# Peptides against a protein of PDB entry 8PQO: the designs that were tried, part 44

Target 1, 252 residues: chain A of PDB entry 8PQO
Amino acid sequence: VLLKEYRVILPVSVDEYQVGQLYSVAEASKNETGGGEGVEVLVNEPYEKDGEKGQYTHKIYHLQSKVPTFVRMLAPEGALNIHEKAWNAYPYCRTVITNEYMKEDFLIKIETWHKPDLGTQENVHKLEPEAWKHVEAVYIDIADRSQVLSKDYKAEEDPAKFKSIKTGRGPLGPNWKQELVNQKDCPYMCAYKLVTVKFKWWGLQNKVENFIHKQERRLFTNFHRQLFCWLDKWVDLTMDDIRRMEEETKRQ

## One batch from the design tools (peptide; aimed at target 1 Y17 Q21 H114 H224)

Design b1_p22_2 (made by RFdiffusion4)
Pose (drawn by RFdiffusion4):
Structure b1_p22_2 (pose): chain A 252 residues (1-252), chain P 22 residues (1-22)
Amino acid sequence: as target 1 above (252 residues)
Amino acid sequence: MNLYTMSHYLEIGLLVFSLLLS
């Protein structure tokens, strides 16, 4: 099983990231026809354990209505049921994604620490030493065009071409992280996203784990580029504003 | 928190589906 820690250094504060990430998930999913239908909340409760106080959820995403009929008929029982178990104690969160048919043999786990630093901490997740030694650290720079697939590139989602009206932040150049250390004002943070991918069937552990990690890097990059370029849309929101928008979207 | 949208769950499901029938 392969583990990688993706470090996403951002010119926002940890407090700001919480609101921005919630807004961005909802906004990026605003054009998807077929969003919300098929989402099943099995469990939604508070939890507390040794310093980590938060909210636990168990959700199921039924994909039967979103794939062609033949896919629904050919799919082994439960293969189209995606389970997500989430522990949200921001600035820490853990999510575990499984497939009902694959049980625990297909697993994607993301454990994230959101810290007010420039991604300089080592083993921020406090792994056992030998296990930590086998974790590749992968840095994601949202200003680096070379880290974006050309088919994914959108000028309107390019931090190199965006300046915030409300904050004046951006555009981001190759030295933006250096200018952060030399700066006393603009906030910054790093999301330490430790990703574990497990695929135990058919001897395809390596191929699937690598494919998933490449796709996770691509998604983390595109998502956070979008998040920064949408600063003017969400930077003035509070958590109460976010919860209100959630309830609003709940009516339908 | 998680950043996945419905399309990402769909892609995961189609990947698992493709692997099961391959």

Design b1_p22_2_s1 (made by RFdiffusion4, then SolubleMPNN; from b1_p22_2, 10 letters changed)
Fold by OpenDDE base, seed 2:
Structure b1_p22_2_s1 (fold): chain B 252 residues (1-252), chain A 22 residues (1-22)
Amino acid sequence: as target 1 above (252 residues)
Amino acid sequence: MSIYTTQDYLNLGLLIVDLLLS
């Protein structure tokens, strides 16, 4: 098991982020080939547990149609079925990713707290001390180009070049986080994303767990760079606007 | 809504299959 807490600081408020996140997810989905093919929604309902109130979703991603024929033929039953269970109680979110074939031997859990700070809180997920001492804190700087793979880099998604016309935020220079403290009118937040990766195959645990974390970090970095650079597209939208957009997207 | 896309899970699925066939 390998745990890392990714801390993503953004020059947006917690309330703004909720809109931006949903918009960015929808936008990313539009860029996917094949639309929603292969995605089965088993559950989509409100939940309430231990004072946590939100929306619970259970989706299965059937990937058989998305892989080459020889892969599909060689893949064991269930190996190409990914289960996503999500508890969305913003500003808290939890996502659990499993695979039908791997069962208990594979788990990716992402627990996120969105806080109006600069990533200074320790153990925001309230782990036991013994568990917390094994968590690596990883800061993601969306303005740092060195954290972006060349193949992922797009100039239009570079926070160091983007300036929001609507808000005046950006571009984000090398010391943008330090300068942000002195900008009273600019909101900021941190997404604390505790990622737990479990892969219980002897000899492959460390390799696979580290690889998955690398992919998670890559995803978080690119996603939040996009979220910020798309600020002018979503900052004036309301949650109702987003809900309407999501409904319209489902009908396409 | 989850920030993960079908492409993300496709990559994960291919990784799993690759590991199983190795």
Scores: peptide ipSAE 0.556, ipTM 0.935, DockQ to the pose 0.769
OpenDDE base, seeds 1, 3, 4, 5: peptide ipSAE 0.538, 0.550, 0.551, 0.550; ipTM 0.932, 0.934, 0.935, 0.934

Design b1_p22_2_s2 (made by RFdiffusion4, then SolubleMPNN; from b1_p22_2, 9 letters changed)
Fold by OpenDDE base, seed 5:
Formats: C-alpha cells, sequence, structure tokens
Structure b1_p22_2_s2 (fold): chain B 252 residues (1-252), chain A 22 residues (1-22)
C-alpha cells in the first residue's frame, strides 16, 4: 500500500472550483480517445450518511475495447472490468476504483478536501497517526513547467503564460503562491488529494503502486493547468449551466 | 450511455483509466 497526499494550490475559490472542475472534466473527457465507450452507469443518486450529503455514483468501465486483442484473449474473467464508486459531497469527494478479478488485492482510493488555504493543513483527512506518518505530501505547482512531461506540454495550457481576461488572474510567475497572500482580491484554495494505491501481487506491488501514483500526479498536474487556463471559459458559468451542458452531452 | 454526470469526480475515472492504459 502506498499513500500520497497531493496538494494542488489554485488561484480560484472553493466555490469557483466546483464549476471549473466540472467544466474541465467534461472538456478533458472530450479530448480523450474512445470517449465514453465501454462506460456503464449503474447508480447515480443522492445519498446522505453521517451528516454527509452528496451524489453517489457507481460506474463500470469495460476495457475490452480499449486493450489489445491479445490482452483481451488472455485476460481472466472480470479482469477488464473496472468499478468506480464515487461520493461527491463537495467540498469533500471520495472515489474508489476496484477490479472484479483482483477484488481486495487492488484498490485506488482518492479522497479530496477542498480548502480555502495554501496547503498548510496537516492530516486534513484525519488519518490515524500511525498511518499519517507514512503519507508523503506532494505539492503540485501548476506554474512549474518542470513538473510537466514534454509530451504533455501545451503553450495554451501553460499557467505561466496565461492571463485571464475576465478575472485578471495570471500569468503565474515563480513566486505566484507567495504573491497570493498579498493579493486581497484574488481567491485561493488547495485541493488535498489523498491517494491510496494497493496492488497485492507479490513482486509487483512497489512497481505498480508507484506507476499508478506517477500517473495520478501527471493527471492532476495536467488537469489543473487546464482548469486554470480555461478560467475564462467557465468562470461565468453557474452550476445550472453545467447541468444543462451535461444534459446536452448525454443527448449526443 | 453517457459518462457525464452532475458529480465532481464522476468523470475523473475515465481520465484515470485512459491514462493508465496509455
Amino acid sequence: as target 1 above (252 residues)
Amino acid sequence: MSIYTTSDYLNLGLLIVNLLLS
């Protein structure tokens, strides 16, 4: 088991992020190959548990069409079915990814708190001390080009070059986070993303767990660079606008 | 069936899956 807490600082408010994330996920998903093929939504309903209210979803990702033919032929039953259970109680979210074949031997859990701070809170997810001492805190700086793979880099998605016309935010220089404290009119937040990865195949645990974390970090970095650089596209949208956009997409 | 929902992370799974398979 490998735990890391990714802290993503953004020059947006927690309320703005709710809209921006939904917009950016939708936009990013359109750019992915294969679209929604092989995705089955089993459950999409509101939930209430222990004072937490939100939306619960259960999806199955059928990967048969997304892997090479030889993988499909050799894969055990259920190995190409990925289950995603998500609890969205913004500003708290939890996603659990499992596999039918591996059962308890495979887990990706992503728990996110969105806080109006600069990533200074320790153990925001309230882990036991013994567990918390094994968590690596990883700061993602969306303005730091060195954190972006060359193959992922796009100039139009570079926060160090982007300036929002609607808000005046950006470009983000090397000391942008420190400068936020002095900019009274610029909101800021941190997404505290605790990622738990478990892969219990002997001899492959560390390799696979580290690989998954590497991909998660890559995803979070690229996604939040996009989210910021798309600020002018979503900052004037309401949650109702997002809901309408989602409904329109479902009809296509 | 559409992957888009009204939840924040409901579509993040697809991005993760695609990235893991890339």
Scores: peptide ipSAE 0.203, ipTM 0.782, DockQ to the pose 0.102
OpenDDE base, seeds 1, 2, 3, 4: peptide ipSAE 0.194, 0.185, 0.145, 0.165; ipTM 0.773, 0.776, 0.757, 0.770; seeds 1, 4 fail the geometry check

Design b1_p22_2_s3 (made by RFdiffusion4, then SolubleMPNN; from b1_p22_2, 9 letters changed)
Fold by OpenDDE base, seed 2:
Structure b1_p22_2_s3 (fold): chain B 252 residues (1-252), chain A 22 residues (1-22)
Amino acid sequence: as target 1 above (252 residues)
Amino acid sequence: MTIYTTQDYLDLGLLVVNLLLS
């Protein structure tokens, strides 16, 4: 088991982020082909538990059409069925990913708190001390080009180059986070993403767990760079606007 | 390449799973 808490600081408010996140997901989905293919939605309903209110979804991703033929032919039964259970109670979110074949031997859990701070809170997910001491805190700086793979880099998605016309935010220089403290008119937040990865196969556990974390970090980095650079596209949108966009994307 | 759904909650674990299986 490998735990890391990724802290993504952004010059947006927690409320703004809710819109921006959904917009960016929808926008990215529009640019992808076959986004909904092989996705079975088992549950999509409101939930309330322990004071937490939000939307619960249970999806099965059938990956048979997403892998090469030889992989499909050799894959054990259930190996290509991925279950995703998600609880969206923004500003708190939780996603649990499992696999029918690996059962207890495979887990990806992502728990996110969105807080109006600069990533300074320790153990925001309230883990036991014994568990928390094993969590590595990883700061993602969306302005740091060195954290982006060359193949992922796009100039139009570079926070160090982008300036929002509508908000005046950006570009983000090397010390943007420190300078942000002195800018009373610029909101900020941190997404605390606790990622738990378990892959219990002899000889492959550490390799796969580290690989998954590497990919998650890459995804978080790229996504939030997009989110910020698309600020002018979504900052004036309402949640109703976002919902309409999601429905339109679903039909594509 | 990157698999997105209409609502991923920014977890995007499906992409990682695909990379492992492909």
Scores: peptide ipSAE 0.034, ipTM 0.709, DockQ to the pose 0.165
OpenDDE base, seeds 1, 3, 4, 5: peptide ipSAE 0.033, 0.028, 0.030, 0.031; ipTM 0.702, 0.686, 0.700, 0.708

Design b1_p22_2_s4 (made by RFdiffusion4, then SolubleMPNN; from b1_p22_2, 10 letters changed)
Fold by OpenDDE base, seed 4:
Structure b1_p22_2_s4 (fold): chain B 252 residues (1-252), chain A 22 residues (1-22)
Amino acid sequence: as target 1 above (252 residues)
Amino acid sequence: MTIYTTQDYLALGLLIVNLLLS
């Protein structure tokens, strides 16, 4: 098991982020080839547990049509089915990713707290001390181009180049986080993303777990760079706007 | 709704299959 807490600081408020996240997710989905084909929604319902209230979703990503024929033929049954269970109780979110074939031998858990700070809270997920001491804190700087793979880089998604017309935020220079502290009019938040990766195959555990963490970091980096650079597209939207957009999309 | 896309999970699926076939 390998745990890392990714801390993504953004020059947006917690409330703004809720809109921006939903918008960016929708936008990213639209940019995907094939859209939502192969995604089966098993459950989508409100939940309440231990004072946590939110929306629970269980989706299955059927990947058979997304891989070459020879891969589909060789893949064991269930190997190309990814289950995503998500508890969205913003500002808290939890996602559990599993695979039908791997069963309990494979798990990715992402627990996220969105806090109005600069990533300074320790153990925001309230782990036991013994567990917390093994968690690596990883800061993602959305303005740091060196954290972005060349193949992922897009100039229009570069926070170091982007200037928000509507808010005046950006571009984010090398010391943007420190400068942000002195800007009374600019909100900020941190997404604390505790990622637990478990891969139980002996001899491959560390390799696979580290690999998955690299992919998670890559995803978080790219997603939040997009989220910020799309600020002018979503900052004036309300949650009602987002809900309407989602409902309209479902009806299509 | 999570930030993960089909493409993200495809990468994971291919990783799993590759591991199973190796």
Scores: peptide ipSAE 0.571, ipTM 0.941, DockQ to the pose 0.758
OpenDDE base, seeds 1, 2, 3, 5: peptide ipSAE 0.037, 0.569, 0.035, 0.568; ipTM 0.715, 0.940, 0.696, 0.940; seed 1 fails the geometry check

Design b1_p22_3 (made by RFdiffusion4)
Pose (drawn by RFdiffusion4):
Structure b1_p22_3 (pose): chain A 252 residues (1-252), chain P 22 residues (1-22)
Amino acid sequence: as target 1 above (252 residues)
Amino acid sequence: VENFFPLETSLRMASLVLYYYY
């Protein structure tokens, strides 16, 4: 099983990232016809354990209505049921994604620490030493065009070409992280996203784990580029504003 | 929260299971 820590250094604060991430997930999913239908909340409750106080959820995403009929007929029982178990104690969160048919043999776990630093901490997740020694640290720079697939590139989602009206932040150059250390004002943070991918069937552990990690890096990059370029849309929101928008979206 | 694209991730996981099963 392969583990990688993706460090996403951002010119926002940890407080700002919480609101921005929630807004961005909802906004990026605004054009998807077929969103919300098929989402099933099995469990939604508070939890507390040794310093980590938060909210636990168990959700199921039924894909039966979103795939062709033949896929629904051919799919082994439960293969189209995606389980997500989430522990949200921001600035820490853990999500575990499984497939009902694959049980625990196909697993994607993301454990994230959101810290007010420039991604300089080592083993921020406090792994056992030998296990930590086998974790590759992967840095995601949202200003670096070379880290974006050409088919994914969109000028309107390029931090190198965006300047915030409300904050004046951006555009981001190759030295933006350096100018952060030499700055006393603009906030910054790093999301330490430790990703574990497990695929235990058919001897395809390596191929699937690698494919999933490459896709997770692409997604983390594109998502956070979008998040920064949308700074004017969400930077003035509070958590109460986010919860209100959630209830609003709940009516339908 | 960390599942930024639930639909895309779900479709990718299901597709992988179906591809290798058949």

Design b1_p22_3_s1 (made by RFdiffusion4, then SolubleMPNN; from b1_p22_3, 16 letters changed)
Fold by OpenDDE base, seed 4:
Structure b1_p22_3_s1 (fold): chain B 252 residues (1-252), chain A 22 residues (1-22)
Amino acid sequence: as target 1 above (252 residues)
Amino acid sequence: MNVLDPLGIAKLLANLILEYHF
C-alpha cells in the first residue's frame, strides 16, 4: 500500500472551485475521444450518512472495447470491469476504485478536502498517527512547468502565461503563492487529495503502485492547470448554470 | 510490454482514471 497526499493550491475560493471543477470536468470530457463509451451508471442518488450529505454514484467501466481482441478473449471474467464508487459531499469527496477480478488485491481510494488555506494543514483527513507517518505530502504547483510532461504541455493551459480578464488573476509567477498572502482581494484554497493505492501482486506491488501515483499526479497537475486557465469561462457561472449544461449534455 | 501482464493492466487502468476520474 502506498499513500500520498497531493496538495494543490489555487488562487480561487472553495465556492468558486466547485463551479470550476464541474465545468472543467465537462470540458475535459468533451476533449477526450471515446468519452462515455463503456461506462455504465448503476447508481446516482443523494445520500446522507453520519451527518454527511451529498451525491453517491456507482459506475462500472467496461474495458472490453479498449483492449485488443486477444486480450479480451484471454482475460478472466471481471478483469476488464472497473468499479468506481464516489461520495461527493463538497467540500469533501471520496472515490473508491476496485476491480472485480482482483477483489481485495486492488484498491485506489481518493479522498479530497477543499480548504480555504495555503496547504498548511497536517493530517486534514484525520488518519491515525501511525498511518499519517507513512503519508508523503506532495505539493503540486500549477505554475511550475517542470512538473508538466512535455507531451502534456499546452501554452494556452500555462498558468505562468494566463491572465484572467474577468478577475485580474494571473499570470502566476515563481513566487505567486507568497504574493497571494499579501493580496487581500484574491481568494485561495487548497485541495488536499489523499490517494491510497493498493496493488497486491507478488513482485509488482511497488512498481504498479508508484506508476498509479505518477498517473494521478499527472492528472491532478494537468486538470488544475486547465481549471485555472479556463477561469474566465466558468467564473461567472452558477451551480444552476452547470446543472443546466449537464442536463443538456445528457440529452445529446 | 504485454497488455496481459499486470503492468499492462495497470497502464490501462491509469488511462481510464485520467479520462474519467472527476
Scores: peptide ipSAE 0.032, ipTM 0.690, DockQ to the pose 0.068
OpenDDE base, seeds 1, 2, 3, 5: peptide ipSAE 0.031, 0.030, 0.030, 0.030; ipTM 0.695, 0.669, 0.666, 0.669

Design b1_p22_3_s2 (made by RFdiffusion4, then SolubleMPNN; from b1_p22_3, 13 letters changed)
Fold by OpenDDE base, seed 4:
Structure b1_p22_3_s2 (fold): chain B 252 residues (1-252), chain A 22 residues (1-22)
Amino acid sequence: as target 1 above (252 residues)
Amino acid sequence: MEVFDPLGLAKLIANLILSYYF
């Protein structure tokens, strides 16, 4: 098991982020080839548990069409089916990803708290001290080009170049976080993403767990760079606007 | 809602399958 807490600081409010995240997820899904194809929504309902209220979703990603034919032919039954269970109680959310074939041998859990701070809280997920001791904190700086793979880099998604016309935010220079403290009119938040990766196959545990973390870090970095650079597209949207957009997308 | 990369996982699973057989 490998745990890392990714801390993503953004020059947006917690409330703004809720809209921006939903918008950016939708856009990222549209931009991804084959996005939405092979996705089966089993459950999408409100839930209440231990005082936590939110939306529960259970999706299955059927990935058979996303791999070469010969791989599909060799794949055990259920190996290409990924289950995503998500509890969305913003500003808290939890996502659990499993595979039908690997069962308990494979787990990706992502637990996120969105806080109106600069990533200074320790153990925001309230792990036991012994467990927290084994968590690596990883700061993602969306303005740091060195954290972006060359193949992922796009100038239109570079926070160091982007200037929001609607909000005046950006571009984000090397010291943007320090400067943010002095900008009373600019909100900020941190997404604390505790990622738990478990892969129990003998001899491959460390390799696969590290690989998944590398992919998650890459995903979080690119996603939040997009989220910020798309600020002018979503900042004036309401949650009702997002809901309408989602409904329209479902009808297609 | 969390962003998810199913294609990335597909590639990982594919690689695992391939590594198992080859």
Scores: peptide ipSAE 0.442, ipTM 0.910, DockQ to the pose 0.499
OpenDDE base, seeds 1, 2, 3, 5: peptide ipSAE 0.419, 0.436, 0.431, 0.435; ipTM 0.906, 0.910, 0.908, 0.909

Design b1_p22_3_s3 (made by RFdiffusion4, then SolubleMPNN; from b1_p22_3, 13 letters changed)
Fold by OpenDDE base, seed 2:
Structure b1_p22_3_s3 (fold): chain B 252 residues (1-252), chain A 22 residues (1-22)
Amino acid sequence: as target 1 above (252 residues)
Amino acid sequence: MEVFDPLGIAKTIANLILDYYF
């Protein structure tokens, strides 16, 4: 099991981020080949648990048509079905990813707190001290080009070049986080993403767990660079606007 | 809601398994 807490600082408010995240997830999904094909929604309902109130979603990703033929031929039954269970109680979110074949031997858990700070809180997810001491804290700087793979880089998604017309935010220079505290009119937040990866397979555990973390870090980095650079597209939208857009997309 | 790339993860795992056995 490998745990890392990714801290993503953004020059947006916690309330703004809720809209921006939903917009950017939808937009990113549209850019993927095949879109939502192969995704089955089993459950989508409100929940209340232990004082937490939000939306619960259970999805199955059927990957049979999306992987190479040789993978399909070698994959055992259920291996290409990924289950995603999500508890969305913004500003807290929890996502659990499992596989039908691996059962308890495979787990990706992402627990996120969105806080109006600069990533300075320790153990925001309230882990036991013994568990917390094994968590690596990883800061993602969306303005740092060196954290982006060359194949992923797009100038139109570079926070160091982007200037928001609607808000005046950006571009983000090398010391943007330090300068942010002096800008009273610019809100900020941090997404604390505790990622737990388990892949119990002799000889492959450490390699797979590390690679999954690398993939998640890459995803978080690119996603939040997009989220910021798309600020002018979503900053004036309300949650009702987002819900309407999602409903319209489901009808197509 | 979290952004998730199940296909990317699946491909990564598949490649690692193939490299391990072959």
Scores: peptide ipSAE 0.316, ipTM 0.892, DockQ to the pose 0.425
OpenDDE base, seeds 1, 3, 4, 5: peptide ipSAE 0.311, 0.297, 0.307, 0.308; ipTM 0.890, 0.886, 0.889, 0.888

Design b1_p22_3_s4 (made by RFdiffusion4, then SolubleMPNN; from b1_p22_3, 13 letters changed)
Fold by OpenDDE base, seed 4:
Structure b1_p22_3_s4 (fold): chain B 252 residues (1-252), chain A 22 residues (1-22)
Amino acid sequence: as target 1 above (252 residues)
Amino acid sequence: MELFDPLGTAKLLANLILTYHF
C-alpha cells in the first residue's frame, strides 16, 4: 500500500473550483477520443451518511473496444472493466476504483478536501497518527514547467503564460503563491488529494503502486493547468449552466 | 468527481495480467 497526499494550490475560490472542475472534466472528456463510450452508470443517487450529504455514483468503464485487438482477445473476463464508486459531497469527494478481475488485489482510492488555504493543513483527512506518518505530501505547482512532461506541454495550457481577461489572474510567476497572499482580491484554495494505491501481487507491489502514483500526479498536474488556463471559459458559468451542459452532452 | 484514467489503468492491468499470469 502506498499513500500520497497531493496538494494542488490554485488562484481560485473553493466555490469557483466546483464549477471549473466540472467544466474542465467535461471539456477534457470531449477532447479524449471515445469519452462517453463504454461507460455504464449503474447508480446515480443522493446519499446521506454520518452527516455527509452528496451524490453517489457507480460507473463501469467497459474498455474492450479501446485496447489493442490482441489484448481484447487474450484478456480474461472482467480484466477490462473498471469500476468507479464515487461519493461527491463537495467540498469533500471520495472515489474508489476497482477491477473485476483483480478483485481485492487492486484498489485506487482518491479522497479530496477542497480548502480555502495555501496547502498548510496537516492531516486534513484525519488519518490515525501512525497512518499519517506514512503519507508523503506532494505539492503540485501548476506554474512549474519542470513538473510537466515535454510530451504533455502546451503553451495554451501554461499558467506561466496565461492571463485571464475576465479576472485579471495570471500569469503565474515563480513566486505566485507568495504574491497571492498580498493580493487581497484574488481568492485561493488547495485541493488536498489523498491517493491510496493497493496492488497485492508479490514482487510487483512497489513498482506498480509507484507507477500508478506517477500517472495520477501527471493527470492532476495537467488537469489543473488546464482548469486554470480555461478560467475565462468557465468563471462566469453557474452550476445550473454546468448541469444544462451535462444534460446536453448526455443526449448526444 | 475525482480524476483518474480508466483506459490507462485498464491497459496497465491488462499488460500485467498478460505478462505475469498468462
Scores: peptide ipSAE 0.593, ipTM 0.942, DockQ to the pose 0.529
OpenDDE base, seeds 1, 2, 3, 5: peptide ipSAE 0.455, 0.574, 0.563, 0.593; ipTM 0.920, 0.940, 0.937, 0.943

Design b1_p22_4 (made by RFdiffusion4)
Pose (drawn by RFdiffusion4):
Structure b1_p22_4 (pose): chain A 252 residues (1-252), chain P 22 residues (1-22)
Amino acid sequence: as target 1 above (252 residues)
Amino acid sequence: LAVTYSIIVGAMMYFRERHMTM
């Protein structure tokens, strides 16, 4: 099983990231016809354990209505049921993604620490030493064009070409992280996203784990580029504003 | 086997392309 820590250094504060990430998930999913239908909340409750106080949820995403009929007929029972178990104690969160048919043999776990630093902490997740020694640290720079697939590139989602009206932040050059250390004002943070991918069937552990990690890096990059370029849309929102927009979207 | 494999991996990716962990 392969583990990688993706470090996403951002010119926002940890407080700001919480609102921005919630807004961005909802906004990026605004054009998807077929969003919300098929989402099933099994469990939604508070939890507390040794310093980590938060909210636990168990959700199922039924994909039967979103795939061709033949896929629904051919799919083994439960293969189209995606389970997501989430522990949200921001600035810490853990999510576990499984498939109902694959049980625990196909697992994607993301554990994230959101810290007010420049991604300089080592083993921020406090792994056992030997296990930590086998974790590759991968840095995601949202200003680096070379880290974006050409088919994914969109000028309107390029931090190198965006300046915030409300904050004046951006555009981001190759030295933006260096200018953060030499700066006393603009906030910054790093999301330490430790990703574990497990695929135990058919001897395809390496191929699937690698494919999933490459796709997770691409998604983390594109998502956070979008998040920064949407600063003007969400930077003035509070958490109460976010909860209100959630309840609003709940009516339908 | 190949069809089952495609469906399983595709279903997971279909979810991942539309969701982001905080």

Design b1_p22_4_s1 (made by RFdiffusion4, then SolubleMPNN; from b1_p22_4, 16 letters changed)
Fold by OpenDDE base, seed 5:
Structure b1_p22_4_s1 (fold): chain B 252 residues (1-252), chain A 22 residues (1-22)
Amino acid sequence: as target 1 above (252 residues)
Amino acid sequence: KKLELDIILGAILDYLDRHFPL
């Protein structure tokens, strides 16, 4: 098991981020060919547990249509089915990813707190001290081009080049995080993403767990670069606007 | 076993590339 806490600082408020996140997820989904194909929604219901109130979803991603025919033919039963269980109680979210074939031998858990700070809180997820001491804190800088793979780089999604017309935010220079403290009119937040990866495979667990973390870091980096560079597209939207967009997307 | 691992890892990575977990 390998735990890392990714801290993503953004020049947006916690309230703005709620809209921006949902917009950016929807936009990213639209850009994917065959977005709804192979997604089964088993559960989508409100939940209340231990003072946490939100929306629970259970989805199965059937990846049989997304892999080559020879892979599909050779795949063990359940190997191409990914289960996603998500608890969305913004500003807290939890996602649990499992695979039918691997059962208890594979887990990705992502727990996120969104806080109106600069990523300075320790153990925001309230882990036991013995567990917390083994968590690596990883700061993601959305303006740092060196953290982006060349194949993922787009100039229109570069926070170091983007300037929001609607808000005046950006471009983000090398010291943008330090400058935020001095800009009273610019909101900021941190997404604290505690990622737990378990891959129980003899001789390969650490290698695979580290590899999955590398992919998660890549995903978080790219997503939040997009979220910021799309600021002018979503900053004036309401949660009701987002809900309408989601409903329209479900009907397509 | 190696083929199974490659398939499973491929599936996991494909999912992760397509879906931002909330």
Scores: peptide ipSAE 0.632, ipTM 0.950, DockQ to the pose 0.714
OpenDDE base, seeds 1, 2, 3, 4: peptide ipSAE 0.624, 0.611, 0.628, 0.625; ipTM 0.949, 0.946, 0.949, 0.949

Design b1_p22_4_s2 (made by RFdiffusion4, then SolubleMPNN; from b1_p22_4, 17 letters changed)
Fold by OpenDDE base, seed 5:
Formats: sequence, C-alpha cells, structure tokens
Structure b1_p22_4_s2 (fold): chain B 252 residues (1-252), chain A 22 residues (1-22)
Amino acid sequence: as target 1 above (252 residues)
Amino acid sequence: KELVLNIILGSILDYLNRHFPL
C-alpha cells in the first residue's frame, strides 16, 4: 500500500471551485467522442451517513473497447471491468476504484477535502497517527511547467501565461502562492487529495503502486491547470447552469 | 503477462484521466 496526499493550491474560492470542477469535468467529457461508450451507471442516488450528505454513484467502466484486441483476448474475465464508487458531498469527496478480477488485491481510493487555506493543514483526513506517518505530502504547483510532460503541455492551458479577463487573476509567476497571502481580494483554496493505492501482487506491488501515483499526479496537475485557465468560462456560471450542461452532455 | 498488465493499467488510468478528474 502506498499513500500520498496531493495538495493542489488554486487562486479560487472553495465555492468557485465547485462550479469550476463540474464545468471542467463536463468540458473534458464533451471533448471525448464516445465518452459514454463503456460506462455503465449502476447507482446514482442521494446518501446520508454520519452527518455527511451527498450523492452516491456506482459506475462500471468497461475497457474492452479501450484496449488493443490482443489484450482483450488475453485478459481474464472481469479484468477489464473497473468499478468506481463515489461519495460526492462537496467540499468532501471519496472515490473508490476496484477491479472485478483483482478483487481485494487492487484498490485506488481518493479522498478529497477542499479547504480555504494554502495547504497548511496536517492530517485533514483524520488518519490514525500510525497511518499518517506513512503519508507523503506532495505539493502540486499548477504554474510550474517542469511538472508538466511536454506531450501534455498546451500554451492556452498554461497558468504562467493565462490572465483572467473577468477576475484579473493570473498570470501565475514563480512566487504566486506567496503573493496570494498579500492579495486580500484574491480567494485561494487547497484541494487535499489523499490517494491510497494497493496492488497486492508480489514483485509488482511497488512498481504498479508508484506508476498509479505518477498517473494520478499527472491527472491532478493537468486538470487543475485547465480549471484555472478556463476560469473566464465558468466563473459566472451557477450550479443550475452546470446541471443543465451535464444533462445536455448525457443526451449526446 | 507484465506487458499485458502494463497495457491494461495504462488504459485504465488513461480512461480515468479523460473521464474523471479524480
């Protein structure tokens, strides 16, 4: 098991981020032709547990069309079916990813708290001290081009170049996080993403767990760069506007 | 076996990355 807490600082409020996240997810989904193929929604219902109220979703991702034919032919039954269970209670979210074939030998869990701070809270997910001492804290800097793979880099999605017309935020210079503390009119937040990866196959555990963390870090980096650079597209949207966009995307 | 696993894991993560900012 490998645990890392990714801390993503953004020059947006917690309330703004809720809109921006949903917009950016919807926008990414629209840009993917055939994004509905291979996604089965088993459950989508409200939940209440231990004072947490939100939306519970259970989805299956059927990867048979997303892998080469030879992989599909050689893959064991259930190996290409990924279950995602998500508890969305913004500003808290939990996602659990499992595989039918691997069962208890494979787990990706992502627990996110969105806080109006600069990523300074320790153990925001309230782990036991024995577990918390094994968590690596990883700061993601959305302005740092060195954290972005050349193949993922787009100039229009570069926070170091982008300036929001609507808010005046950006471009994000090398010291942007320190400058935020002095900018009373600029909101900020941190997304604390505790990622738990388990891959319980002897000889491959560390390799696969580190690989998954590397991909998650890449995802979080690219997504939040997009979210910020799309600020002018979503900052004036309401939650009702977002819901309408999600419904339109489901009908396509 | 390892190659197939790497392709599956890569495809899973690529798919999740495109559809879900987890």
Scores: peptide ipSAE 0.228, ipTM 0.837, DockQ to the pose 0.541
OpenDDE base, seeds 1, 2, 3, 4: peptide ipSAE 0.207, 0.209, 0.206, 0.224; ipTM 0.831, 0.828, 0.827, 0.836; seed 2 fails the geometry check

